# Peptides against a protein of PDB entry 2AZE: the designs that were tried, part 218

Target 1, 148 residues: chain A of PDB entry 2AZE
Amino acid sequence: AQECQNLEVERQRRLERIKQKQSQLQELILQQIAFKNLVQRNRHAEQQASRPPPPNSVIHLPFIIVNTSKKTVIDCSISNDKFEYLFNFDNTFEIHDDIEVLKRMGMACGLESGSCSAEDLKMARSLVPKALEPYVTEMAQGTVGGVF
Target 2, 101 residues: chain B of PDB entry 2AZE
Amino acid sequence: GRLEGLTQDLRQLQESEQQLDHLMNICTTQLRLLSEDTDSQRLAYVTCQDLRSIADPAEQMVMVIKAPPETQLQAVDSSENFQISLKSKQGPIDVFLCPEE

## One batch from the design tools (peptide; made by RFdiffusion4, then SolubleMPNN)

Design b1_p29_8_s4 (from b1_p29_8, 10 letters changed)
Fold by OpenDDE base, seed 3:
Structure b1_p29_8_s4 (fold): chain B 148 residues (1-148), chain C 101 residues (1-101), chain A 29 residues (1-29)
Amino acid sequence: as target 1 above (148 residues)
Amino acid sequence: as target 2 above (101 residues)
Amino acid sequence: STKTYNFTITNKYGFADLDGVHHFSLSKP
């Protein structure tokens, strides 16, 4: 009886760990797709323009975005060496990482929300190694929640 | 019996986790390759136009922060004010404002 | 009332990661 109880505890622990790893894998896949898609987009754009963009017109990864209403008053203090920043806001603000920006740009092909068109799914599959394609398909269908 | 059933379940879960680990390793390998590829890094950028998809500069101020690894970000939600504190250990922090146009 | 959120910015694969948080907002309580 005690042995079975111990194994049931272990079973539950493993199930939870698998669930966590599934989430991690999905995020990694989205990052890979988004990054490769971004690179592909920019490569194509530069080829079409026959030149790279002006240096000050682009922001290279990695970065963080902070946005707030234009009506928000912001006080900023910066250390002399620029190692420390302090921002004070008088209203709500949002913080986003670069991955979220890429997702909102559509670089993850809508896979993050399971809202892929046929063309989006085709693109997503083309941006991952063959071994990951089945998982991408499951993500698009919303069926990755199960344990395989 | 119950013991045999549980034992079998644990073996199957172990195999599932190993398969998952394998897929994760494939994915992380791809990401490492991208991070080490000079051409990919050169092309890994967004524009201010891209950032407008996050927040319209006509209505929102959009600030970009480029910070070294291991930089600490503290966000405070208090009854008196809202605050963001950045503390870097490895170099200077750069902050940019996305123009409206 | 005060809520404090502490994040570590990481760059493991060329992306910025906010220690498991990709997006959040702060509003006055």
Scores: peptide ipSAE 0.086, ipTM 0.852, DockQ to the pose 0.888
Fold by OpenDDE base, seed 2:
Formats: structure tokens, sequence, C-alpha cells
Structure b1_p29_8_s4 (fold): chain B 148 residues (1-148), chain C 101 residues (1-101), chain A 29 residues (1-29)
């Protein structure tokens, strides 16, 4: 009885670990898709324009963004060497990392929410190695973890 | 019996985890390759228009922060004071406002 | 009350990592 109980505890531990890894894998897949999709988009755009965009007109990864109401008053103090910044806001703000931005741009093809059109799913599958395609399909269907 | 069943479950979970690890290795390998590809990194950018599409500057101000690794970011949530503190150890931090067009 | 959130910005596979946090919002009054 005690042995069985110990194994049950171990079983639960492993299940949780697998769940965590599944989450990690999903995020990694989304990053890959978003990145490749972004690069593809920009490559096409530059080809059409026959030139790269002006350096100061684009923001290269990595980055984070802070957004707040346009009416928010922001005070900023910067150290001389620009190693330190202090922003004071009179209202709330939000912080987003670059992958979040890409997701909201649709670069992850809606896969992050399981909201993929047929074309979105097709694109997503095309942007990952063959071994990952089944997992992409599972993500789109909301059936991730069915194999495990 | 019960013991045999649990033992079998653990073996199956081990196999499942191994499969998962394999997939993760494939994925991380691809990501590393992308991060090391000069052309890909050159094309890994967004525009202010992109940022406006997710956070319209007509309603929201968008500030971009490019900070070196290991930069500390501290956010303070207080009814009296809302703050972001950035402290870099490796170099200067670049902060700029995404203009409205 | 005052809540303080501390993050370390890192670079993982070319993406900015904020201790695994992709979106952060302060509390609304």
Amino acid sequence: as target 1 above (148 residues)
Amino acid sequence: as target 2 above (101 residues)
Amino acid sequence: STKTYNFTITNKYGFADLDGVHHFSLSKP
C-alpha cells in the first residue's frame, strides 16, 4: 500500500513536469513561428521596396515596450551614462516583451490562442520542422497533451 | 494489480517525457540557428506601424526599451506612485518613443 | 499598498525575456 502510494506521488510529479515541458515547448514553437514569419514578411517587403528600411524606422529584436495612456504624465530621469533610468507615471502602465508584440501582430498565426484559420495553420506548419508539425496541429486543435 | 499498473504508468510517462524532450531539442536547435543567422537577425524587426497596430498611439503612448542582458527592471505599483526603474550592468539602455503618424 | 515587481531582462534565442513574463499590467484603482 505504501509502495503504491509512493508511486502515485511520483506519477503525479512526472505528470506535472510533463505539463511544464509541454508549456515550454509550445512557447518555443510560437517563438519559432513568429520569428520566421516576421523575417519572411520583412524580406518580402524589402524586396518589393528594393531597399531596406531606414535604420531609424525599425526596431530590431530584442526589445520590450511600455505603453500607457496618451494622457499619462511621465517623468524620466536618466543617469549620465544611461545605465539607469527612472520613470514616474501618474497612472498605470503595461509592459510587453517582443514575443508578445509579435503574437499580437499575428506573427504566430493565431496559434497561441488556438484561433487558426486553415491558411494560418498551413503557414504555421510550413514554418516548423516536420517533426514539430503534428504538435502544431495539436496546438491549433487544442488537443496538446493527448499523446502524453 | 495496482502496483503493476502504476509501474506501467511510470514507464509510459518516462517514454512520453523522452519524446517531449526530443521535440524540445529540435525546437531549440532551430531557434539557436535562427539567432545565429545574420540575415535572419537583420530582418528581425518591427516598425512603429506594427506597434501602433497592437497599441494605437492615438490612445496609448508606446515606449520602446532596448536594454543589455542582465538589466534589472523594477516596476512599482502604488496608488501614489507608479514607477519603472531600469538598471543595466553591461551598457547603456536605449529608450525611445514610438511616434504617432 | 505598494507592490514591487522585479525582473531581469535577458536574451533567449534573440528574444527579450522578462523572467518568462510576456505581459505585465499594473493594478487598476
Scores: peptide ipSAE 0.602, ipTM 0.928, DockQ to the pose 0.845
Fold by OpenDDE base, seed 4:
Structure b1_p29_8_s4 (fold): chain B 148 residues (1-148), chain C 101 residues (1-101), chain A 29 residues (1-29)
Amino acid sequence: as target 1 above (148 residues)
Amino acid sequence: as target 2 above (101 residues)
Amino acid sequence: STKTYNFTITNKYGFADLDGVHHFSLSKP
């Protein structure tokens, strides 16, 4: 009985650890897909335009975005060495990392929400190594639990 | 018996975790390859048009922050305080404004 | 020391390289 209890505790511990790793892996997969898809999109766009975009018209990764109403008043304090910034807003703001931007752009093919069309899924699978394809499929189906 | 069942479960979970570790290693390797590929780096960009998926510059002010790795961002968003603090350890921080047009 | 501005922008655009991990350490109450 005690032995079984010990094993049950261990089982639960492992399940939780696996769950955590699944989450981490899913995020890594989404990042990979998003990055590769972005690169692919831009490569195609530049080929069509026969030139790269103007240097000051694009934002290279990595970055973060802060947005707020145009009516929001922002006070900014900057250290002389520019190592420190302090922004004070008089109203709410939003912060987004570059990955979130890519997701909202559709660069993760809707995989982040499990809302993939057949074409989305095909694209997603094409952007990962073969070993990751089954996991991508499961993510799209919402059946990651079956990975056990 | 239950003991046998639990033992079997643990073996299966161990295998699953090993598989996950392997997949994660593959993934991180791919990401490193992307970071090391100059062509990918050159092409890893978004435009202000893309940023409209987050916030339309016509309606929102959009700032872009470029900072070294491990830069800390502290945000307070409450009725009393709306604040963002950035602290870099490795170099200067750059802040840009996305133009309306 | 620090300087305070009524909203200051360094430049328009001109950005860094792709990172294999999340670039920033974010904290929020």
Scores: peptide ipSAE 0.020, ipTM 0.840, DockQ to the pose 0.071
Fold by OpenDDE base, seed 1:
Structure b1_p29_8_s4 (fold): chain B 148 residues (1-148), chain C 101 residues (1-101), chain A 29 residues (1-29)
Amino acid sequence: as target 1 above (148 residues)
Amino acid sequence: as target 2 above (101 residues)
Amino acid sequence: STKTYNFTITNKYGFADLDGVHHFSLSKP
């Protein structure tokens, strides 16, 4: 029946939407963990040093990085007001956002790959509200993707 | 019948999505609180050493881009020329290199 | 051939966002 067909289409639509939200939630969780872990690390480091690092030695979020071979020739043109930049590379490059950098730094406790150690998992759980802990566990086990 | 079954399935999915939305709200609330906490934001930084750990300066050059929101980034992949174009509408863009040391 | 990729840098919860792309790499020669 037409009604059944319509509902089946709707069912599929909802399933896809749920999957999208699951992906979004995972990313948000990773951001939270990475951020809190970063802040915790830096706070501890500053306490040990008894002073903050020189301002010129740190890069605050948000940021983007571009990496390329040190042998890559880069030509750069900048507008007078610095509103516009143009970089020409004679070789390939990569672009990473800050969360990607934090993940690779281990700030997300390896949760992004779903293969973190027991200690990393414990840390990850400690950095999220209680309600999110089960989801963190599922991420670590690679079992995220089901319907509640 | 079939219609009743599908209707029930949709109700179940609705409940599942609501639970998911709830978790997302919890998470976004935490993130908002962090973004609004001055001390946390002060400590939200990486060092050049951190970046070097991601891309060894012995082999890679690392460029840092600090751009205002809504900045357009265009990357061009051409056999003749590889290009990055940055265009900001809200303010100046800051670009600097991480030291190799 | 030439491929052009356009991103808008936004700030979401203090993080930089490139239209949901966290890592971008050009094709290797």
Scores: peptide ipSAE 0.602, ipTM 0.928, DockQ to the pose 0.858

## One batch from the design tools (peptide; made by RFdiffusion4, then SolubleMPNN)

Design b1_p30_1_s1 (from b1_p30_1, 18 letters changed)
Fold by OpenDDE base, seed 3:
Structure b1_p30_1_s1 (fold): chain B 148 residues (1-148), chain C 101 residues (1-101), chain A 30 residues (1-30)
Amino acid sequence: as target 1 above (148 residues)
Amino acid sequence: as target 2 above (101 residues)
Amino acid sequence: SLRVDWKFTVINKDGTVEKYDKIHHLVMEK
């Protein structure tokens, strides 16, 4: 009886770990899709324009953005070496990392919310290795983890 | 019996986890290859228009932060004021505003 | 980000401190 109880505890531990890894894998897949899709978009755009964009017109990854109302008063203190910044806001602000921005741009094809059109899903599948395609399909259907 | 069933379940879970690890390794490898590809690096950018597209461009100010690896960002929710503190150990931090369209 | 090496600390209004290796979206509002 005790050995069965021990194994049951181990079973639960492993199930939880698998769940965590599933989340991590999904994030990695989304990053890959978003990144490749972004690169593809920009490559196409530059080809259409027949030249790269001006250097100061683009922001390379990685980055973080802060957005707030234009009416928000922001005070900023910067160290001489620019190693330290302190911002004070008098109103609501939001922080987004680059992945979140890419997702909202549609670079992850709506896969992050399971809201993929047929075309979106096709694009998403095309941007991952074949071994990951089944998992992408499961993500789009919201059926990840069904085998457990 | 119960013991036999649990033992079998654990073996199956181990196989499932190994499959996940394999898939994660594939993803990590792909991301690393992309990060090491100079052409991909060159094309891995967004525009200010892209950044503003995620918010109301007419109402929002968009600030961009580019910082070295391992930079610390501390957000403080205070009744008196809200704060963002940035601290880098590896180099200077660049902060700029996205111009309005 | 793809780098995944930011160090985030959030100090909530109630004094609770949360640490993260990544933050996709944070809203701080009155």
Scores: peptide ipSAE 0.375, ipTM 0.902, DockQ to the pose 0.762
Fold by OpenDDE base, seed 2:
Structure b1_p30_1_s1 (fold): chain B 148 residues (1-148), chain C 101 residues (1-101), chain A 30 residues (1-30)
Amino acid sequence: as target 1 above (148 residues)
Amino acid sequence: as target 2 above (101 residues)
Amino acid sequence: SLRVDWKFTVINKDGTVEKYDKIHHLVMEK
């Protein structure tokens, strides 16, 4: 009886760990797809233009962005060596990391929201190793973890 | 019996977890390779136009932050105002505004 | 590098502190 109870606790522990790893894997897959898709897009664009974009017109990864209304008053303090910044906002602001930016750009092919068209899914599958293709399909269908 | 059933379940879960670990290793390897590829690094960029799809600069200002690895960002939600604190230990932080046009 | 390895700390209005390895989207509003 006690042994069974211990195993049940362990079972639940493992189930939770698996769930966490599934989430981590999905995020990693989305990152991979987004990055590769971005690189592919830019490569194609540069080839068509026969030149790279102006250096000051692009923002290389990694980065984060902060957005707020133009009416928001922002006070900024910067250390002399620029190692420290302090911003004060008098109104709502948002923070986005580069991955979320890429997702909203559609670089993850809508896989993050289960909104993959047939074409999007095809693209997503093409941007991952063969071993990950089945998982991408499951993500698109919303069937990840169905066996648990 | 109950014990045998639980034991079998744990074995199956172990196999499932091992499969996940394998897939994660594949994925992390791919990401590492991308990070180490010079051409990929060169092409891994967005434009201000891209950022406008996130927050329209006509109504929103967009601040871009580029900082060295392990930079810490502290966001404070206060009743008086909101704060963002950036602290880097590996180098200077670059902050700039994305133009509206 | 394509990797983002920031250290995020969020101090909420109620004083609670949250730490993250990444933040995809954070909104602080009145």
Scores: peptide ipSAE 0.400, ipTM 0.906, DockQ to the pose 0.887
Fold by OpenDDE base, seed 5:
Structure b1_p30_1_s1 (fold): chain B 148 residues (1-148), chain C 101 residues (1-101), chain A 30 residues (1-30)
Amino acid sequence: as target 1 above (148 residues)
Amino acid sequence: as target 2 above (101 residues)
Amino acid sequence: SLRVDWKFTVINKDGTVEKYDKIHHLVMEK
């Protein structure tokens, strides 16, 4: 009775924790795929060009981007040592981290939205250790919701 | 009976969680290896063209922020203006604009 | 390193404060 109730509460707690970890794992997998895919893309590009791109033409990870309309008025204050910045925007702005950028670039092969082609899925699988391949497949199919 | 069933369920959930932890460890290990590989670090970059695909500089200003670890970013939504505050403890923050083309 | 352990704080218009270890996409709109 009461003991069963206590165990049921614990069961629900564990299920919720597992759900959270599933989400975290999916994110980690997406990051891994995105990073490796990016590196692979750039490696091939540099090989074709026979040289690396100009240093000022690339942005190395990690980074954050802020975008807003060109019409937005931005006030900026910077500390002397550049340890502190303060920006004021008079209109809408967006912040994207590097992972979000990579996802939108397709570096995660559309796995984040379950929109993988057969080719995308093949690429995604090739970029993870064997132990993770089944999970990648489940992500592509949108069937990760279950507990395993 | 019911008690035994719940006990068994909890054991199974524990095993499932352990499997998740294992997979997560594999992922974190792979990410660590990437971060420690010099060539991977060198090749871990995006171009301005890549960023244009996310936010077209023809219409949008794109600002890039590179900051050291543990940098704090505070975004404030007010009725009149919006604010971003950056505070670093471990070094200077670099902010630059991506060119339109 | 490929990642930075950012400390994100969002102060919403209604006064609520949200803290994150990461933010993939944030939009502040009028």
Scores: peptide ipSAE 0.391, ipTM 0.905, DockQ to the pose 0.886
Fold by OpenDDE base, seed 4:
Formats: C-alpha cells, sequence, structure tokens
Structure b1_p30_1_s1 (fold): chain B 148 residues (1-148), chain C 101 residues (1-101), chain A 30 residues (1-30)
C-alpha cells in the first residue's frame, strides 16, 4: 500500500512537471513561429519596396509597450543616466511584451488560441522544424494535453 | 494490479517527458539560430502601423520601451494610482512615444 | 538577441507580490 502511495505521489509530480513543460514548449513554438513569420513578412515587404524602411519608422525587437488612454495623466521621473524610470498613471494602462504584440498581429497564425485556418496552419507548420510539426498540429486542434 | 499499472504509467510519463525535452531543445536551438543570424535581427521589427493594430494611437498613447537584459519592471497597483518602475543595471533605457501618424 | 530577460514584479492592491520571468499582457485598471 505504501509503495502504491509513493508511486501515486511521483505520478502526480511527473504529470505536473509535464504539464509545465508542455506550456513552455507551446510558448517556445509560438515564439519561433512569430519571429520567423515576422522576419519573412518584413523581408518580403522590403523586397517589394526595393529598400528597407526608414530607420525611425521601425521598432526592433526586443521591446515592450505601454498603452493607455490619451486622457491618462502620466508622470515620469527619469534618472540622469537613464538607468531608472518611474511612471505614475492616474488611470488604466496596459503592458504588452513584443511576443504579445506579434501574436495580436497574427504572426503566430492564430495558433495561440487554436483558431488558425487551414492556411494559417500551413504557414505555422512551414516555420518550424519537421520534428515540431505534429505538435503544431495538436496545438491547432486543441488536443495538446495527452500523454505522448 | 495497481502497482504494475502505476509502474507502467511512470515509465510512459518518463518517455513523454523525454520527448518534450527533446522538442524543447529543438525549439531553443532554432531560437538561438535566429538570434545569431544578423539578417534575421535586422528584419525583426514592427512598424508604427503594427502597433496601431494593437492600440489605436487615435485613442491610446503607445509608449515603447527598449531596455537592456535583466532590466527590472515593477508594476504597482494602488488605490491612488498605478506605477511602473524600470531599473536597469546594464545600460540606459530608451523610452519613446509611437506617433499617431 | 531576440529577447530581453525581463524581471517582472507585480504588486497588487491587496499587497500581494507576484514575480514573473515574463509578462505578455498586463492590465492595471481602476
Amino acid sequence: as target 1 above (148 residues)
Amino acid sequence: as target 2 above (101 residues)
Amino acid sequence: SLRVDWKFTVINKDGTVEKYDKIHHLVMEK
């Protein structure tokens, strides 16, 4: 009985660890797809324009953004060396990292929500190594969670 | 029996975890390759138009923060106001507004 | 590098403190 109990504990421990790793893997896949898709988009756009965009018109990764209503009062304090910033907001604000931005741009092909079309899925698969394609398919179907 | 079943389950779970580790290594490698590719780095950017799709500058102001590695961001929710604290140890932080047009 | 390894800390109104290695989306609202 004690042996079984010990194994049950271990089983639960491993299941939880696997669940965590699944989440991590999914995020890594989404990042890879998003980055590659972004690069591909921009490469194509630059080729069509026959030149890169003006330097001040683009924001290179990595970055984060903070957005709030234009009516929000923001107080900002900056150290002289610009190593430290302090912002005060009197109303709602949002923070988005670059990955979130890319996802909302559709760079992850809707895979993050399992709402990718056939074309989106095809794109997603094309942006990952062959070994990851089955997992991408599972993500698209929302069937991730089973034991491999 | 139960013991045999559990033993089998653990073995299967071990195999599953190893598969996950393998896939994660593949992903990490791919991301590293992207990071090391200068052309990819050059092309890894968004435009103001892209940001407008996330938050319309007509109604929302969009502030962009570029910071060095290991920068700390602390967000504080208080009854009076909200705060964002940025602290870098490896270099200056660049903050700028995304233009509406 | 494609990513910055941010160190995130969220201090909630109730005083609870949460630390994260990443935050994709955070909303602070009244």
Scores: peptide ipSAE 0.398, ipTM 0.907, DockQ to the pose 0.893; fails the geometry check

Design b1_p30_1_s2 (from b1_p30_1, 14 letters changed)
Fold by OpenDDE base, seed 2:
Structure b1_p30_1_s2 (fold): chain B 148 residues (1-148), chain C 101 residues (1-101), chain A 30 residues (1-30)
Amino acid sequence: as target 1 above (148 residues)
Amino acid sequence: as target 2 above (101 residues)
Amino acid sequence: SLLVDLKFTIIKKDGTVEEFDKISHLTLSK
């Protein structure tokens, strides 16, 4: 009985670890799709414009975004070498990483929220290696956890 | 018996985890390749228009932070103050607003 | 993202401290 109990504990431990890895894999897939889709978009745009955008009109990855109301008063202290920053806000602010930005831009094809159209799913599948396509399909269907 | 069943379950879970690890390795490899590809790096950007699409600049101020690896970001949410502290170990931090703001 | 290599520390109003290697979205409000 005790032996079985020990194995049951281990079983649960492994199940939880697998669940965590599934979440990590999904995030990695979303990042891959978002990055590749972004690159593809920009390549096409530059081709159409016959030139790259002005250097100071774009933000290259990686980056972090902080946004707040324009009414928010922000005090900033910067070290001489710019190695240290201190921002004080008098109101609510938000922090977003670049992936969150890309997701909101639709670069992950709505896969992150299960809001994939047929075209979105087609795009998503085209942006991953063949080995990952089944998983992308499962993500879109909300059936992750099946055979993989 | 129950013991044999549990043992078999653990073996199956191990195999499943190995498959999962394999897929993760594929994905991380792809991401690494993207990060190392010069052309991809050049094209991996968003515009101010993109940022406006997610945070209306008419109402929101958007600050961009570009920091070296291993930079520490500390956010404090308290009744006393709201603050962000950035501390880099490897180089200067660049903070700016979208030029179109 | 995988490309963002930052160390995040969040200190909440209740005094709790959380550390992360990544952050997607955080809202700090009064």
Scores: peptide ipSAE 0.257, ipTM 0.888, DockQ to the pose 0.771
Fold by OpenDDE base, seed 1:
Structure b1_p30_1_s2 (fold): chain B 148 residues (1-148), chain C 101 residues (1-101), chain A 30 residues (1-30)
Amino acid sequence: as target 1 above (148 residues)
Amino acid sequence: as target 2 above (101 residues)
Amino acid sequence: SLLVDLKFTIIKKDGTVEEFDKISHLTLSK
């Protein structure tokens, strides 16, 4: 019947939505772990140094990174009020957000790529609430994806 | 019958989604707490050394962009040139290089 | 990140346009 067909469509819609939310949750977990791990690292470092780093030596989140070869010619136009920027590159460039930077720094404990050691997994679990620990474990094992 | 079965499936999926939403709310709350904690935000930084570990300054130029919320970033990949356009409506955009570069 | 609140628009060589609220990694090359 038409009603059954409609419900089947809705079922598929919900399954896809759940899948999307699972992906979103994984990203949020990675962000949480990365942020907390970063803060912990820096706190420890500052305690050891007994002072904060020089102001011009650090970049506070949030930020975006653009990197390219030093040989790349970049033309930049900036409005007087700095509300608008236009960059022209004559060669390849890359854009990274701050989370990507943190991941590459290992702040997400390799969880993002399934490269967690036992110590990495322990750290990751310690940086999330108890309710999220099972999910972190599943992420490390690559078993996330089932409907629960 | 089939209708009853599908209806039950949808109810189960709804419960599953609610559980997922709950976990997401927990995670979002934790992130919000971090954003509201002054000390955490003070410590939420990377160093130029960190950036060097990702992009070697000997070979790469690293440009940092700090922009207000809702800033538009448009990247254009064409055969003629590559462009990044930044347009802010809430304040000035800060673009800089690490001093070590 | 959740703290990054930018609107991204990527226009590819083939004319495709992609809009999103976050970007983890993007490479534009000749």
Scores: peptide ipSAE 0.235, ipTM 0.885, DockQ to the pose 0.764
Fold by OpenDDE base, seed 5:
Structure b1_p30_1_s2 (fold): chain B 148 residues (1-148), chain C 101 residues (1-101), chain A 30 residues (1-30)
Amino acid sequence: as target 1 above (148 residues)
Amino acid sequence: as target 2 above (101 residues)
Amino acid sequence: SLLVDLKFTIIKKDGTVEEFDKISHLTLSK
């Protein structure tokens, strides 16, 4: 019946929206874990050192990085007020945001790739509110979205 | 029947979406709290050693960009050149290189 | 990240333009 077809269309629409929100939620969880883990690491390190690191030795979030071969020739133009930059590269380069950097540092506990040890998963769970723990577990198991 | 089944499915999907919305609100709240907490922001940093661990400056040049909110980054991939354009609206952009050692 | 509030624009070799509010990783290669 036409009514059933209409409901099928709506069902598909909702499924797609849910899929998008699942992806967004996973990213938000990873960011939360990464940030909190980073802060925790640094707090502990500073306590052990009994002092903070030199101001010019650290890079505070947020940031992005651009990396390329040391052999790459880069031409840079900067406006006088430093509001505008223009970089020209003669070869391949990469851009990474700070979250990607944190993930590669292991700050997300390997949850982003489903490569969590028992200790990693325990850490990840400890860095989120209780309501999010089940979802973290599902992420680690790769079962997110399995109900749909 | 089919109609009843579909109706039930839609109800279940609605509940699932509501749960997702709730969880997302929790996450965004937590992230906001982190961004507003002075002590957390003081400790939210990486070192040059951290960057070396993911991109070896012995082989790779690592450029760090700190830009104000709403800054535009345009990357051009063409046969003629590779280009990055940065345009800030709110303040100066800070760019520096991560040293090898 | 949510803290990185940038507007990303990628202009590809074929002239297509893609816009993003965020990006985790991008590689441009010859």
Scores: peptide ipSAE 0.246, ipTM 0.888, DockQ to the pose 0.783
Fold by OpenDDE base, seed 4:
Structure b1_p30_1_s2 (fold): chain B 148 residues (1-148), chain C 101 residues (1-101), chain A 30 residues (1-30)
Amino acid sequence: as target 1 above (148 residues)
Amino acid sequence: as target 2 above (101 residues)
Amino acid sequence: SLLVDLKFTIIKKDGTVEEFDKISHLTLSK
């Protein structure tokens, strides 16, 4: 009885660890898809334009975005060497990392929310190594970890 | 029995975890390759139009932060004010607005 | 993302401090 109890505890521990790793893997997959899709999009766009976009019109990864209403008052203090910044906001603001931006752009093909069209899923699969394709399919179906 | 069943479950879970580790390694490797590919990095950008799609500069101000690795970003949610502090250890931080803004 | 190597710290209104190695979306509002 005690041995079974110990094993049950261990089982739960492992299940939790697996769950954590699943979420990490899913995020990594989304990043890979998003990055590759972004690169592909931009490559195609530049080919069509026969030139790169104006340098001041693009933001290269990595980056962080902070957005707030134009009505928000922002006070900013910057160190002389620009090593330190301090922003004070008098109202709501949002922070987004680059991958979040890419997701909202659809670069992850809607896989992040399990809302993939057939075409989106096909694209997503094409942007990952073969070994990851089954997992992408599971993500799209929302069945990741269903066997546990 | 119950014991045998649990033992089998644990073995299966171990195999599943190993599979996950393997897949994660594959994915991490792919991401590193992307980060090391010059052409990919050249093309790894978003446009102002992209940012407008998620935060319209006509209604929202959008700051872009380019910071060196290991930069500390601290956000303070206070009843009195909201703060973001950035502290870099490796170099200067660049904060800018899109030209359209 | 893996390209973003930042240390994120959030100090909540209740004084709790949370540290993250990544952040996707954060909204602070009154």
Scores: peptide ipSAE 0.250, ipTM 0.888, DockQ to the pose 0.789

